# Peptides against a protein of PDB entry 2FGR, part 67

Target 1, 331 residues: chain A of PDB entry 2FGR
Amino acid sequence: SSVTLFGIVDTNVAYVNKDAAGDSRYGLGTSGASTSRLGLRGTEDLGGGLKAGFWLEGEIFGDDGNASGFNFKRRSTVSLSGNFGEVRLGRDLVPTSQKLTSYDLFSATGIGPFMGFRNWAAGQGADDNGIRANNLISYYTPNFGGFNAGFGYAFDEKQTIGTADSVGRYIGGYVAYDNGPLSASLGLAQQKTAVGGLATDRDEITLGASYNFGVAKLSGLLQQTKFKRDIGGDIKTNSYMLGASAPVGGVGEVKLQYALYDQKAIDSKAHQITLGYVHNLSKRTALYGNLAFLKNKDASTLGLQAKGVYAGGVQAGESQTGVQVGIRHAF

## One batch from the design tools (peptide; aimed at target 1 V3 R41)

Design b2_p26_5_s3 (made by RFdiffusion4, then SolubleMPNN; from b2_p26_5, 16 letters changed)
Fold by OpenDDE base, seed 4:
Structure b2_p26_5_s3 (fold): chain B 331 residues (1-331), chain A 26 residues (1-26)
Amino acid sequence: as target 1 above (331 residues)
Amino acid sequence: SALARAAATFAEMQELAKKILEELNK
C-alpha cells in the first residue's frame, strides 16, 4: 500500500489589456502553466493483479491562500484496477475531457488553452463546460496494441433546475489509438442541463490527434458542442485548434497554439493565438511565460482566462491581449 | 542568470508573436 502527497503551486503575474469595460486588469494570478493543486493518492495491492486506489485532488489558489476554501472538486475517486483496466467511482474528469484535453498544449489552463470545453449556452448546470461530473462512474480500458477507450456515466440524482429534472446526467466516452509518437481520439458525450429553467441537452463530439516528431510535436482538435434547447433553437459552436511545441536548449519548451471558435448561434467567430515558453530550472521548478491574443468578431465576447486576475468577457467584437509570467513548482 | 535568459527568451518570443499577429491581421 502507498499514500502519496502531491501538488503543484503555479502562480504568475498576469495582465489583460481589456475587461468588459475596456479597462486593463493586472495582478497576481494562478495556474498559468499547470493548474495549482494539492492531492492525496494511494494504491493497495489486493492480490491477483487487482488494486484498489483512491485519489483526492483540489485546486490551490496561491494568490489568496484558498480564501474561498479547499475541496476535492478536481478529483475524488475510489477505484479498482487490474488486467481489465480501471473503474473509478466519484467526481472526476469525464472520460471525454480527460482524453481530449490531453491534446491541448497549454494543459487546459492559463490564457492559452483550448476553450472549446465551455458552457456556450448559459447552461445552469455546475459542470456545463463538459470537463467534470459529480456522481460519476468511469471505466478505462487497458491499452491494447495502441487501442484504448474510456466510458462514463454520471447520475443526475433527480437534480432539478426549473422544469429540468435530469440535470447533471452525463453519458460519454472515447475511443483512441495511442502508439509511439501518434495519438488519435474520438470522443462523444451528452450531458443533461437547463437553460432558462428548461431542459437542455449538451451534445459534444471531439476529434483529437497529435504526433511527436521528436524535434517538435503537432497537436489538433476539432469539436462541435451543441446545446439542444426545446425553445429558442440550438446553440452550436464549432471549435478548432492546431498547436505545435518544440524543445529549446534542452531545458526549455516553446509552444504555439491557434484556436477558432465558430459560435453559430450568434454567427460570430473568435480567434485565439498563444505563444508560450517554459524554462525548466529543475525537474520540479519551472519559469514560464504566456502571450495570448484573442480576437472577437461581430457579437463574440470571449475573454482569456487569466485566473485570479480576470476571466470575464470583453465587449462584442473587441480584441484582448493577455500576458502571464510565473513560477510552477511541483512537489 | 537562468532568470535573465528566460526573460530574454520571453522578450524574443513576444516580438515574434507581434510579428505573427501583424502578418495574420494583414
Scores: peptide ipSAE 0.017, ipTM 0.427, DockQ to the pose 0.012
OpenDDE base, seeds 1, 2, 3, 5: peptide ipSAE 0.006, 0.016, 0.006, 0.006; ipTM 0.318, 0.457, 0.342, 0.341

Design b2_p26_5_s4 (made by RFdiffusion4, then SolubleMPNN; from b2_p26_5, 16 letters changed)
Fold by OpenDDE base, seed 4:
Structure b2_p26_5_s4 (fold): chain B 331 residues (1-331), chain A 26 residues (1-26)
Amino acid sequence: as target 1 above (331 residues)
Amino acid sequence: SLLEEAQRRFAEMERLAEELLAELNA
C-alpha cells in the first residue's frame, strides 16, 4: 500500500489588454502552465494482479489562498485495476476530455490552450464544458499494442433544470492508438443539459493526433460541439487546433499553437494564436511565459482565460492580447 | 484546400456520430 501527497503551485503575473468594457486587466493569476493542484493518491495491492486505488485532487489558487475553499472537484475517485484495465468511481475528467485534451500543448490551462471543451450555448449544467462529470463511472482498457479505449457514464440522479430532466447525464468514450511517437484518438460524448430551461443534448465529437519527431512535436485537434435544442435550433461550434513544440537548449521548450473556433449559431469565428516558453530550472521548478492573441470576428466575444485576473469575454468583434509570466513548482 | 478537407472530415465525423447515437438509442 502507498499514499502519495502531490501538487503543483503555478502562479503568474498576467495581463490582458481588453475586458468587456475595453479596459486592460492585470494582476496575479494562477495556473498559466499547469493547473495548480493539491492531491492525495495511493494504491493497495490486493493480490493476483488486482489493485485498489484512490485519487483525491483539488485546485489551488495561490493568488487568494483558496478563499472560496478547497475541494476535490478535479478528481475524487476510487478504483480497481488489473489486467482488465481500470474502473473508476467518482468525479473525474470524463474519458473524452481526459484523452483528447492530451493533444493540447498548453495542458488545457492558461491563456494558450485549446478552448473547444467549452459551454458554447449558455448551458445551465455545471459541467457543460464537457471536461468533468459528477457521479461518473469510467473504464479504461489496457494498451494492446498501441490500441486503447475509455468509456464513461455519469448518472444524472434525476437532476432537473426548468423543464429539463436528466441533467448531468453523460455517456461517452474514445478509441485511441498510442505507439511510440504517434498518438491518435477519436472521442464521442453526449451530455444532457438545459438551455433556457429546456432540455438540450450536448453532443461532442473530437479527433486528435500528435507525432513526436524528437526535435519537435506536432499536435492537432478537430472538434464539433453541438447543443441540440428542441426550440431555437442547434448551437454548433467547429473547433480546429494545430500546435508545435520543440525543446530548446536542453532545459527549455517553445510552443506555438493556433486554434479556430467557428461558432455557427452566431456565424462568427475566433482565431487564437499562442506562443509559449517554459524554462526548467529543475525537474520540479520552471519559469514560463505565454503570449496569446485572440481575434474575434463579427459577433464573437471570446476572451482568453487569464485565471485569477480576467477570464470574461470582450466586446463583439474585438481582439484581445494576453501575457502570462510565472513560476511553476511541482512537489 | 486544407480547410475544405477539414470541413469534409467534420461532415464525416458528424455522420459517424449520428450513426453511433442512433445505435445507442435503438
Scores: peptide ipSAE 0.057, ipTM 0.694, DockQ to the pose 0.012
OpenDDE base, seeds 1, 2, 3, 5: peptide ipSAE 0.006, 0.012, 0.016, 0.017; ipTM 0.376, 0.449, 0.484, 0.412; seed 3 fails the geometry check

Design b2_p26_6 (made by RFdiffusion4)
Pose (drawn by RFdiffusion4):
Structure b2_p26_6 (pose): chain A 331 residues (1-331), chain P 26 residues (1-26)
Amino acid sequence: as target 1 above (331 residues)
Amino acid sequence: SAALDAVGKAIGLALAVSKLTWLASK
């Protein structure tokens, strides 16, 4: 049995060459290499291989001292685990995002990550990016011979927005194979939501795979996200990503990631290339840099996510360059 | 430390009660 207080402070200077008005922005931001966080977790041995766990974790914003207030929105769970796997109750990453975001070499944070888990259709639900859910129950199997799976159901509790009376419902899961160097997963999910007050399903299918050669690792993601309005119409986005990472000189790591976002509703594509470098001063402390280029075509207005500096859109068809340089400290 | 364990485990228990109460109400 044990109890652990833990966290990460990851703060950076960041710059983007354009915002929605075309002006550059720079400043002090956060979470470029790993999301800053504070948390408390524990595991209690109940005997016979059965364990009880809890986990409370919230995001830290070092640039403004969590000016909007601290919370445990990253994870707030209690669980039982054993030879049967693990059951968790509480807000957390849903199983599809928990497993599939592991294929993103930029840890789903900073200006360099895969942007597929986002609210492509301006859905009105609390978590229309498909990342986390309130009122979540999840089951995770053990890994037998490499095979493993996860399932989750989040209650809507009759949350109503317009014609949608089940906003926030999540049903989803994944199957996967993980043997150390090789990992592959297929995730499928549906969320209930509303767009402009009209009931809408958010359907998501995601495939991810990676192989760690030791001298380098190759990783990729494919995703289709479809917001399908009940009365007709859909906003569909296909997202693709391929990346590689390699250790450099003991202590160092280089990462490169290319992504394409095909936004069918506006018949427009966006392409992104991101180079990253991590220099470890210790196991707990790293300096890092990220350089990203995002090219929007046609009506696309996607922007790089320089958290704490600028994470909005850009003018239609514009290219945007961004940089982050910072320090990550885990404790 | 012992103090952290005492406080952390109390919190964990209170959270478990809260989550199970919520589940039963549904």

Design b2_p26_6_s1 (made by RFdiffusion4, then SolubleMPNN; from b2_p26_6, 16 letters changed)
Fold by OpenDDE base, seed 2:
Structure b2_p26_6_s1 (fold): chain B 331 residues (1-331), chain A 26 residues (1-26)
Amino acid sequence: as target 1 above (331 residues)
Amino acid sequence: SAELRERGLALARELREELLAKLASR
C-alpha cells in the first residue's frame, strides 16, 4: 500500500469594487488559481488488475488557517478500479460536475470561473450548486477509443426540509469523447431539494467542448439549470461560456473567458469577462493574476467569488470588478 | 436496483427531450 500526502496552498490579495452595500472589499483571499487543499490518498494492488483506493481531501483557507475547522468535504472516497473502470463510494464531485467543469479554463476556481454550477433558486439543500454530493456512489468507465462515461447516484437517506422528503438525492451522468486535441461531453443530472420548504427538482443539462490547436485552446459550455417548483413556477437559468487560453513564453499561460447567465425567472442577464495570467516559477509554484468584470442587468445580483474576501452578491443591475494576485504552491 | 436504473433512464429521457426541444426551438 502507498499513502501520499498532497496539497495546494493558493493565497492571493483580492479586491472587489462593490459588495451588497455598494462598498469595496479587499484583503487576503484564498484559492484564486486552484482551490487550496490538503489530502491523503493511496492505492492497494489486490492482484488480477484490481486495485483498492482511498481519497481524503479537504479545503485549506490560508488567510485564516482554517478557523472554521478542517474536514474532508472535498472528497472522502473508497474506490475499486481495474479494467472495468472505477467505482467510488463517498462524498465527491458528482460525475456531471467532475467532467463538465474540466472545460472551465479557470478550473472552477477564483473570480474567473464559469458560475453556472450554482444554486439559482435559494435551494435549501447543502449541495444545490450541483458540484458535490453526500452518500454518493459513482462509476467511471475506461476510455474506449475516445468514448468515456460517468454515472452517479446519491442517497437522500430520508433527509427532510419542510415538506420535502428526498432532499439530497442525486442522479446523473455524462457521456464524453476525449481524443487527442478534441474533448466533448454531455451531462445530465437531477437533484432533489427544497425551496421555501417545498419539494423542488434541480434539473441540469450541460454541453461542453474544447479543442487544443497547440498554439491556443478553445473551450465552451452550454448549460441549463432548472429548479422545478410546484408553486411559483420554474426557476430557469441558461448559462453560456466561451474561453481561450494560450501558452506564453514557455512558462506562462494567458486565459480569456466570457460567460453569460440568462436568468429567466427574473428576466435578467449577467455578463462575465475574465482575463487571467499564470506564471510558472516551477512545476509546483506559480504566480497568477486575474481581472474579472461582471455586469448585472435589470434584477440580476450576481457577485464574483473572491473567496476569503467577498463572495456575496451586489445590488440589482450593478457591475462588479474584481482583481486577484497571488501565489499557488503545490506539494 | 432495477428501480434506480428505471429512474435513471426516465431522467435521461426527460432531459434528452428537453435538450432536443431546445435544439429544435433555435
Scores: peptide ipSAE 0.010, ipTM 0.370, DockQ to the pose 0.017
OpenDDE base, seeds 1, 3, 4, 5: peptide ipSAE 0.000, 0.005, 0.006, 0.006; ipTM 0.287, 0.309, 0.306, 0.355; seeds 4, 5 fail the geometry check

Design b2_p26_6_s2 (made by RFdiffusion4, then SolubleMPNN; from b2_p26_6, 17 letters changed)
Fold by OpenDDE base, seed 5:
Structure b2_p26_6_s2 (fold): chain B 331 residues (1-331), chain A 26 residues (1-26)
Amino acid sequence: as target 1 above (331 residues)
Amino acid sequence: SAELEELGRALAEELRKELLEKLAKR
C-alpha cells in the first residue's frame, strides 16, 4: 500500500470594490484558482481486481494558517473499486456537484466560478449549497463507451431543525456521456433541509456540456434550484453559465465565463462576467489573475467569493468588481 | 441571448416537472 501526501497552497491578493456597507475590501485571500488543501490518500490492492482506498482532504487557509482549525470536510472517504466502478463511504462531494461543477472553467473556486450551487433560501442545513454531504454513500460507474453515472445517498441520522425532520438527507445522481472532446451530463438531486425552522426540500436539476475544440474549450451549465417550503411558497433560482477557455503560448490559459442567476422568489437577476488568466511557471506552480464583475438587479444582493477577504453580499441592486492576483502551488 | 435564456428556462422547468417530481415521491 502507498500513502500519498498531496496539497495545494493557493494564496492571492484580492480586492472587491463593495461589501454590504458599500465599502471596499482588500487583503490576502485564499483559493483563487484552486482550493487550497492538504490531503492524504492511498490504495491497497486486494487482489482479483478489487482495491481499497482512503482519501482524507481538508481545506487550507494560508492567509491565517487555519486559525479556525483543520478538518477533513473536503473529503473523508473509504472506498472499494474495481471493474464495477467505485463505492465510497464518508463525507465527499455529492455525485451531482462532483460531475456538474466540472463544467465550471473556474473549478468552483475564487471570484469567477459558477455560483449556482448555492444556498438560495437561507437553508439551515450545513450543506444547503448542494456541494457536499455528511454520511454519504456514493457509487460511480466505470465509463462504458462514453456513458457513465454516479449516485449518492446521505443519511439524515434523524437530524432535526425546528419542526423539520430528516435534515441532511440527500438523494441524487447524474448520467453522463464523456467521449473525447465531448462531455454532457444531467444531474438530479434532492436534499432535505429547513428554512425558518420548517421542512424544506432542496430540489436541483443541472445540465452541463462541454466541447474541447483543441484551440479552445466551450462549456455550459443550465441549473434550476428549488427550495420547496411547506409554508411560504417555493424559492426558485434558474442559473445559466457559458464559458470559454483557450491555451496561450503553451504556458498559459485564458478563461472567460458568463453566468446569469434568475432569482424567481425576488424577481431579480444577477449577471456575472469573469476574465481569468493562469500562467504556468511549472507543472506545479502557477501565477494567476482573475477579474470579475457582478451586476445585481432589483433585490439581488449576490457577492463575489473573494475567500479570505470578502465573500458576503452587497446592497440590493449594487454591482461589485473583484480582482484576485495570486500564486498556486501544488505538491 | 434572450432566446437562450428562455430556452434554458423552459428546459429547466420541463426537466423539473418530469424528473424531480419523481425523485420527490421516493
Scores: peptide ipSAE 0.007, ipTM 0.369, DockQ to the pose 0.015
OpenDDE base, seeds 1, 2, 3, 4: peptide ipSAE 0.007, 0.006, 0.005, 0.007; ipTM 0.339, 0.273, 0.317, 0.322

Design b2_p26_6_s3 (made by RFdiffusion4, then SolubleMPNN; from b2_p26_6, 18 letters changed)
Fold by OpenDDE base, seed 1:
Structure b2_p26_6_s3 (fold): chain B 331 residues (1-331), chain A 26 residues (1-26)
Amino acid sequence: as target 1 above (331 residues)
Amino acid sequence: SAELEELGRKLAEEKREELLAKLASR
């Protein structure tokens, strides 16, 4: 058996040139290169190729010392694994997000990540971004000849909001091919939620692919998110991402990523472009810098996610520039 | 439709405040 304490502390100085009032914001932010976290995990060998596992992980906010508290909302699972794969019980990344966010070169955090995994319709569910779920059962296959898959189901437990009676139900999964330099996957998910107290399905389709050329890696995402309301029109967003990364001097990594968010319900687009650099001082400690530009068109109000400084929206049709410079330490 | 566009604009405005609360889930 093993028990491991692990974590990341990632803290930065961040700046954005516009908030919702058009004013600049700056200060100490968190999670610019990786989400800051504290966790416990372990395994027990049960013999016969069977293992038990646990994983408990929460987010760390280094700027305020977790003033709002600490919890294991990132992951709280017990598992069985073996030649059949892995079964997990408990709150976790849903299988679709776990796989498809792996194509995001900015690790799904800071001002540079793909923002497609989002609550696009003011959904009233806690996890309407499609990233995690409560009451989740997940199954992950082994990798066989490059092919792998994951499936998940989350119980709604008769949670209600307004007239919606199945809030928090998730069903979804992915199929993937991961072999050598190539990764490709297709994810499908449906989550039950409410918008304006009315039952709504959050349908998500995501295609991801990456290829490692050795000298550089290319990665891409294509996503459609649709909040399908029982009454009223659908809230649809098509999101696209293309990114490249390359090692620099054996101790660094440069990243460039572009994303387009075509918000159909408001007939408005947002364009995000981010340049990032990570400098490894050691295997555990890195310096990093991110520079992001977000161009909103028409009625789009998206903001860069400078966690701990400013992560809100901007005025409709306004553009935002963001900078993060920070330290990441892993233990 | 004009109604859908108006709803979309309202939903976009409401989200300006909600993003901070949901960022902890990423």
Scores: peptide ipSAE 0.020, ipTM 0.386, DockQ to the pose 0.014
OpenDDE base, seeds 2, 3, 4, 5: peptide ipSAE 0.006, 0.015, 0.005, 0.023; ipTM 0.341, 0.283, 0.284, 0.342; seeds 3, 4, 5 fail the geometry check

Design b2_p26_6_s4 (made by RFdiffusion4, then SolubleMPNN; from b2_p26_6, 14 letters changed)
Fold by OpenDDE base, seed 3:
Structure b2_p26_6_s4 (fold): chain B 331 residues (1-331), chain A 26 residues (1-26)
Amino acid sequence: as target 1 above (331 residues)
Amino acid sequence: SAELEALGRALAQALRDQLLAKLASR
């Protein structure tokens, strides 16, 4: 049996040129290249190829020292694994987000990530971004000649909001092919939530693909998120991403990513472009810089996620520029 | 193997086409 303490401390200086009032925000932010975290994990060999595992992981806010407290909301799982794959019990990334965010060259973190995994509809559920779930059972297959899959179900435990009686229920999964330079995946999910106190289904479909040419990697995402409401019609967003990354001088990586968020319910688009650079000082320590531009059109109010500085929206039709420069340390 | 790469490409294309069809139908 082993227990490993692990973590990441990622802290940056961040700037955005506009908030909801049109004012600039700047300061010390967190999680610009990787989400800052503290975790405990371990495995026990049970014999016969069976292993038990645990994983406890919480977010760290290095700018304020976790002034709002610490919890294991990133992951709190017990697992069994073997030749059959892995079964997990507890709060985790839902299988769809765990697989499909792997195509995001910004690792779902900072001002540059694909923002498609979002609460697009003012959903009242705690995890209406489609990223994690409470009360989750997950199963992950082994890799069979490149083919792999993951499935999950989260219990609602009769959680109610207004007239909605199944809030927090998740069902979803992915199928994937991961072999050599190629990765491709299809994910499907449904969550039960509430909007305006009324039952709402959050449906998600995502396709991801990447190819590693050795000298560069290309990655893409296609996603539809649909909040199906009985009253007021569906809130649909089509999200698209295309990114490229390349190694620089054996110690660095440059990343360029474009995303489009077509918000159908407000007939409004947002365009995101991000340039990132990571410089490895060691295997555990890196410097990084991100430059992001977000153009909202029409009624779109999206903001860049400069965590610890400003993660809110902007005025309708406004553009936002963001910068992060920081240090990532892993232990 | 070249066959596994061909299968992977065919699968990626089929998944793309299925998603595009599903996105176009919604």
Scores: peptide ipSAE 0.009, ipTM 0.383, DockQ to the pose 0.016
OpenDDE base, seeds 1, 2, 4, 5: peptide ipSAE 0.007, 0.006, 0.007, 0.005; ipTM 0.330, 0.298, 0.332, 0.268

Design b2_p26_7 (made by RFdiffusion4)
Pose (drawn by RFdiffusion4):
Structure b2_p26_7 (pose): chain A 331 residues (1-331), chain P 26 residues (1-26)
Amino acid sequence: as target 1 above (331 residues)
Amino acid sequence: SSNLVFLFSLYAVLKAAFPDRTYNFS
């Protein structure tokens, strides 16, 4: 049995060459290499291989001292685990995002990550990016011979927005194979939401795979996200990503990731290339840099996610360049 | 923040109730 207080402070200077008005922005931001966080967790041995766990974790914003207030929105769970796997109750990453975001070489943070888990259709739910859910129950199997799976159900509790009376419902899961160097997963999920006050399903299918050769690792993601309005119409986005990472000179790591976002509702594509470097001063402390280029075509207005500096959109069809340089300290 | 008060109090309370457990800052 144990109890652990932990966290990460990851703060950076960041710059983007354009915002929605076309002006550059620079400043002090956060979470460029790993999401800054503070948390408390524990595991209690109940005997016979059965364990009880808890986990409370919230995001830290070092640039403004969590000016909007600290919370446990990253994870707030209690669990039982054993030879049967693990059951968790509480707000957390849903199983599909928990497993599939592991294929993103930029840890789903900073200006370089895969942007597929986003609210493509301006859905009105609290978590229309498909990442986390309130009122979540999840089951995770053990890994037997490499095979493993996860399932989750989040209650809507009759949350109503317009014609949608089940906003926030999540049903989803994944199947996967993980043997150390090789990992592959298929995730499928549906959420209930509303768009402009009209009931809408958020359907998501995601495939991810990676192989770690030791001298380098190759990783990729494919995703279709479809917001399907009950009365008709849909906003569909296909997202693709391929990336590679390699250790450099003991202590160092280089990462490169290319992504494409095909936004069918506006018949427009965006392409992104991101180069990253991590220099470890210790196991707990790293300096890092990220350089990203995002090219929007046609009506696309996607922007790089320089958290704490600028994470909005850009003018239609514009290209945007961004940089982050910072320090990550885990404790 | 009441959440920070709760977080650090919860760690202290658990340490007082179960002193023979492993308590980590990590």

Design b2_p26_7_s1 (made by RFdiffusion4, then SolubleMPNN; from b2_p26_7, 16 letters changed)
Fold by OpenDDE base, seed 3:
Structure b2_p26_7_s1 (fold): chain B 331 residues (1-331), chain A 26 residues (1-26)
Amino acid sequence: as target 1 above (331 residues)
Amino acid sequence: DENLEKLFKLFEDLKKAHPDWEFLIE
């Protein structure tokens, strides 16, 4: 058996030129290149190719020393694995987000990530961004000549909000092909939630692909999210992403990513473009910088996610510029 | 949209075939 302590501390100086009042925000932020975390994991060989595993992981906030406390909300799983694949029990990334966020060149972190995995409808559920779930059972297949899949179900446990009585129920999965430089995947999910105290389904479809040319990598995402409401009509968002990354001088990586968020319920688009650079000082320590531009049109109020500084929206139709410069250390 | 509908229909069909399965969406 093995037990491993692991983590990342990622802290940055961040700036955004506009908040909800039109004022600038700046300060010390967290998780600009990778989410800061502390975790424990281990594996036990049970013989016959069967293994037991555990994984406990929580977010670290280096700017305030976890003033709001520490928990294992990133992942808290026990698992069995073998020739059949892996079964996981406990809070985790849902299979769809686990696979489809892998095409985000900013790793769903900082001011540059694809923001499609979002609560687009003021959903009242705890995980209405479609990223994680409580009470989750997940299954992941082995890789069969490139083909692989993952499936998950989360129990609602009769959670109620207003008249909604199945809040937190998730069902979803993906199919993928991962072979050499190519990766492609299709994900489908539904989550039960509430909006305005009324039962709402969060439906999600996501297509992702990437190709590593050696000298550069290209990556893309296509996503549709629908909050299907009984009253008031559907809240639909189509999200698109295209990104490229390339190694620089053997010690660095440059990233460029564009995203478009077409928010149908408000007939408004937002455009995001991010330039990122990572400089490896060692195998475990890196410096990084991110520069992001977010252009909201019409009624769009999206904001860049400068965690620890400002992650709120802006005024309708306003543009936002964000900068992060930081240190990432892995242990 | 069409693919989501097909997936959810599959789950509905599975639910009808296996009403005792808790791993199916209601």
Scores: peptide ipSAE 0.006, ipTM 0.322, DockQ to the pose 0.015
OpenDDE base, seeds 1, 2, 4, 5: peptide ipSAE 0.008, 0.000, 0.000, 0.005; ipTM 0.278, 0.318, 0.318, 0.365; seeds 1, 2, 4, 5 fail the geometry check

Design b2_p26_7_s2 (made by RFdiffusion4, then SolubleMPNN; from b2_p26_7, 16 letters changed)
Fold by OpenDDE base, seed 3:
Structure b2_p26_7_s2 (fold): chain B 331 residues (1-331), chain A 26 residues (1-26)
Amino acid sequence: as target 1 above (331 residues)
Amino acid sequence: DPNLEFLFNLFKELKEKHPDWEFLIE
């Protein structure tokens, strides 16, 4: 049996040039390179290749010392694993997000990440971004000749919002090929939610791929999200991402990522481009900087996610520039 | 496994509902 305490403290100075009022925001933010976290995990060997595991992980907010409290909403799982793979019980990343966010060169964190995993429709469910779920059962296969898969189901437990009676139900999974420099995956998910108090299905399809050329890595995502409403028509978003990363000077990494969010329901596009640099002072400590540009067209109101400073939208058709400079420390 | 069959059927249904999944780039 083993128990490991682990964590990351990532705090930055952040700036965005526009908020919803058109004013700049700046200050101390969190989670610019990696999500700040505190966790406990462990395993027990049960013999015969069977292992029990647990994982408890919560987000840390270094700017305010977790003024809103601490919880294990990042992950709170118990697991059995063996030659058959791994079964997990508890709140976690849903299988689709766990796999498909791995192609985001910004690790789904800070002002540079792929923002496709989003609540595009003012869904009233707590996890309508398609990232995590409560009451989740997940299964992950072993890697067999590069092929692997993950599946999940989350119980709604008769959660109701308005007339919707299955809010929080998730079903989804992915298939993948991971071998050497190549990774490719297809993810499919459906989540039950509510929009305007009415039952809504959040359907998600995501394709991801990456290739490591040694001198550089390329990564891409293609995603469609569709909030299928009983009344008012579907809210569809097509999201695209292409990124590259390369080592610099043996201790640094540069990242460049572009994303396009085609918001069909409002016939509006948003373009995101982010340049990131990470400088490793050690295996555990890094300095980083991110520079992001978000161009909204037409009715698009997307904002960069400068957590702890400003993560809201902007005025329709406005562009936003964001900067983060920070320290990441892992323990 | 009935659960596995259910999941495969769900994925099939999702693919049928999204015939454009191969062309998500469009």
Scores: peptide ipSAE 0.006, ipTM 0.315, DockQ to the pose 0.013
OpenDDE base, seeds 1, 2, 4, 5: peptide ipSAE 0.014, 0.000, 0.006, 0.008; ipTM 0.435, 0.275, 0.280, 0.331; seeds 1, 5 fail the geometry check

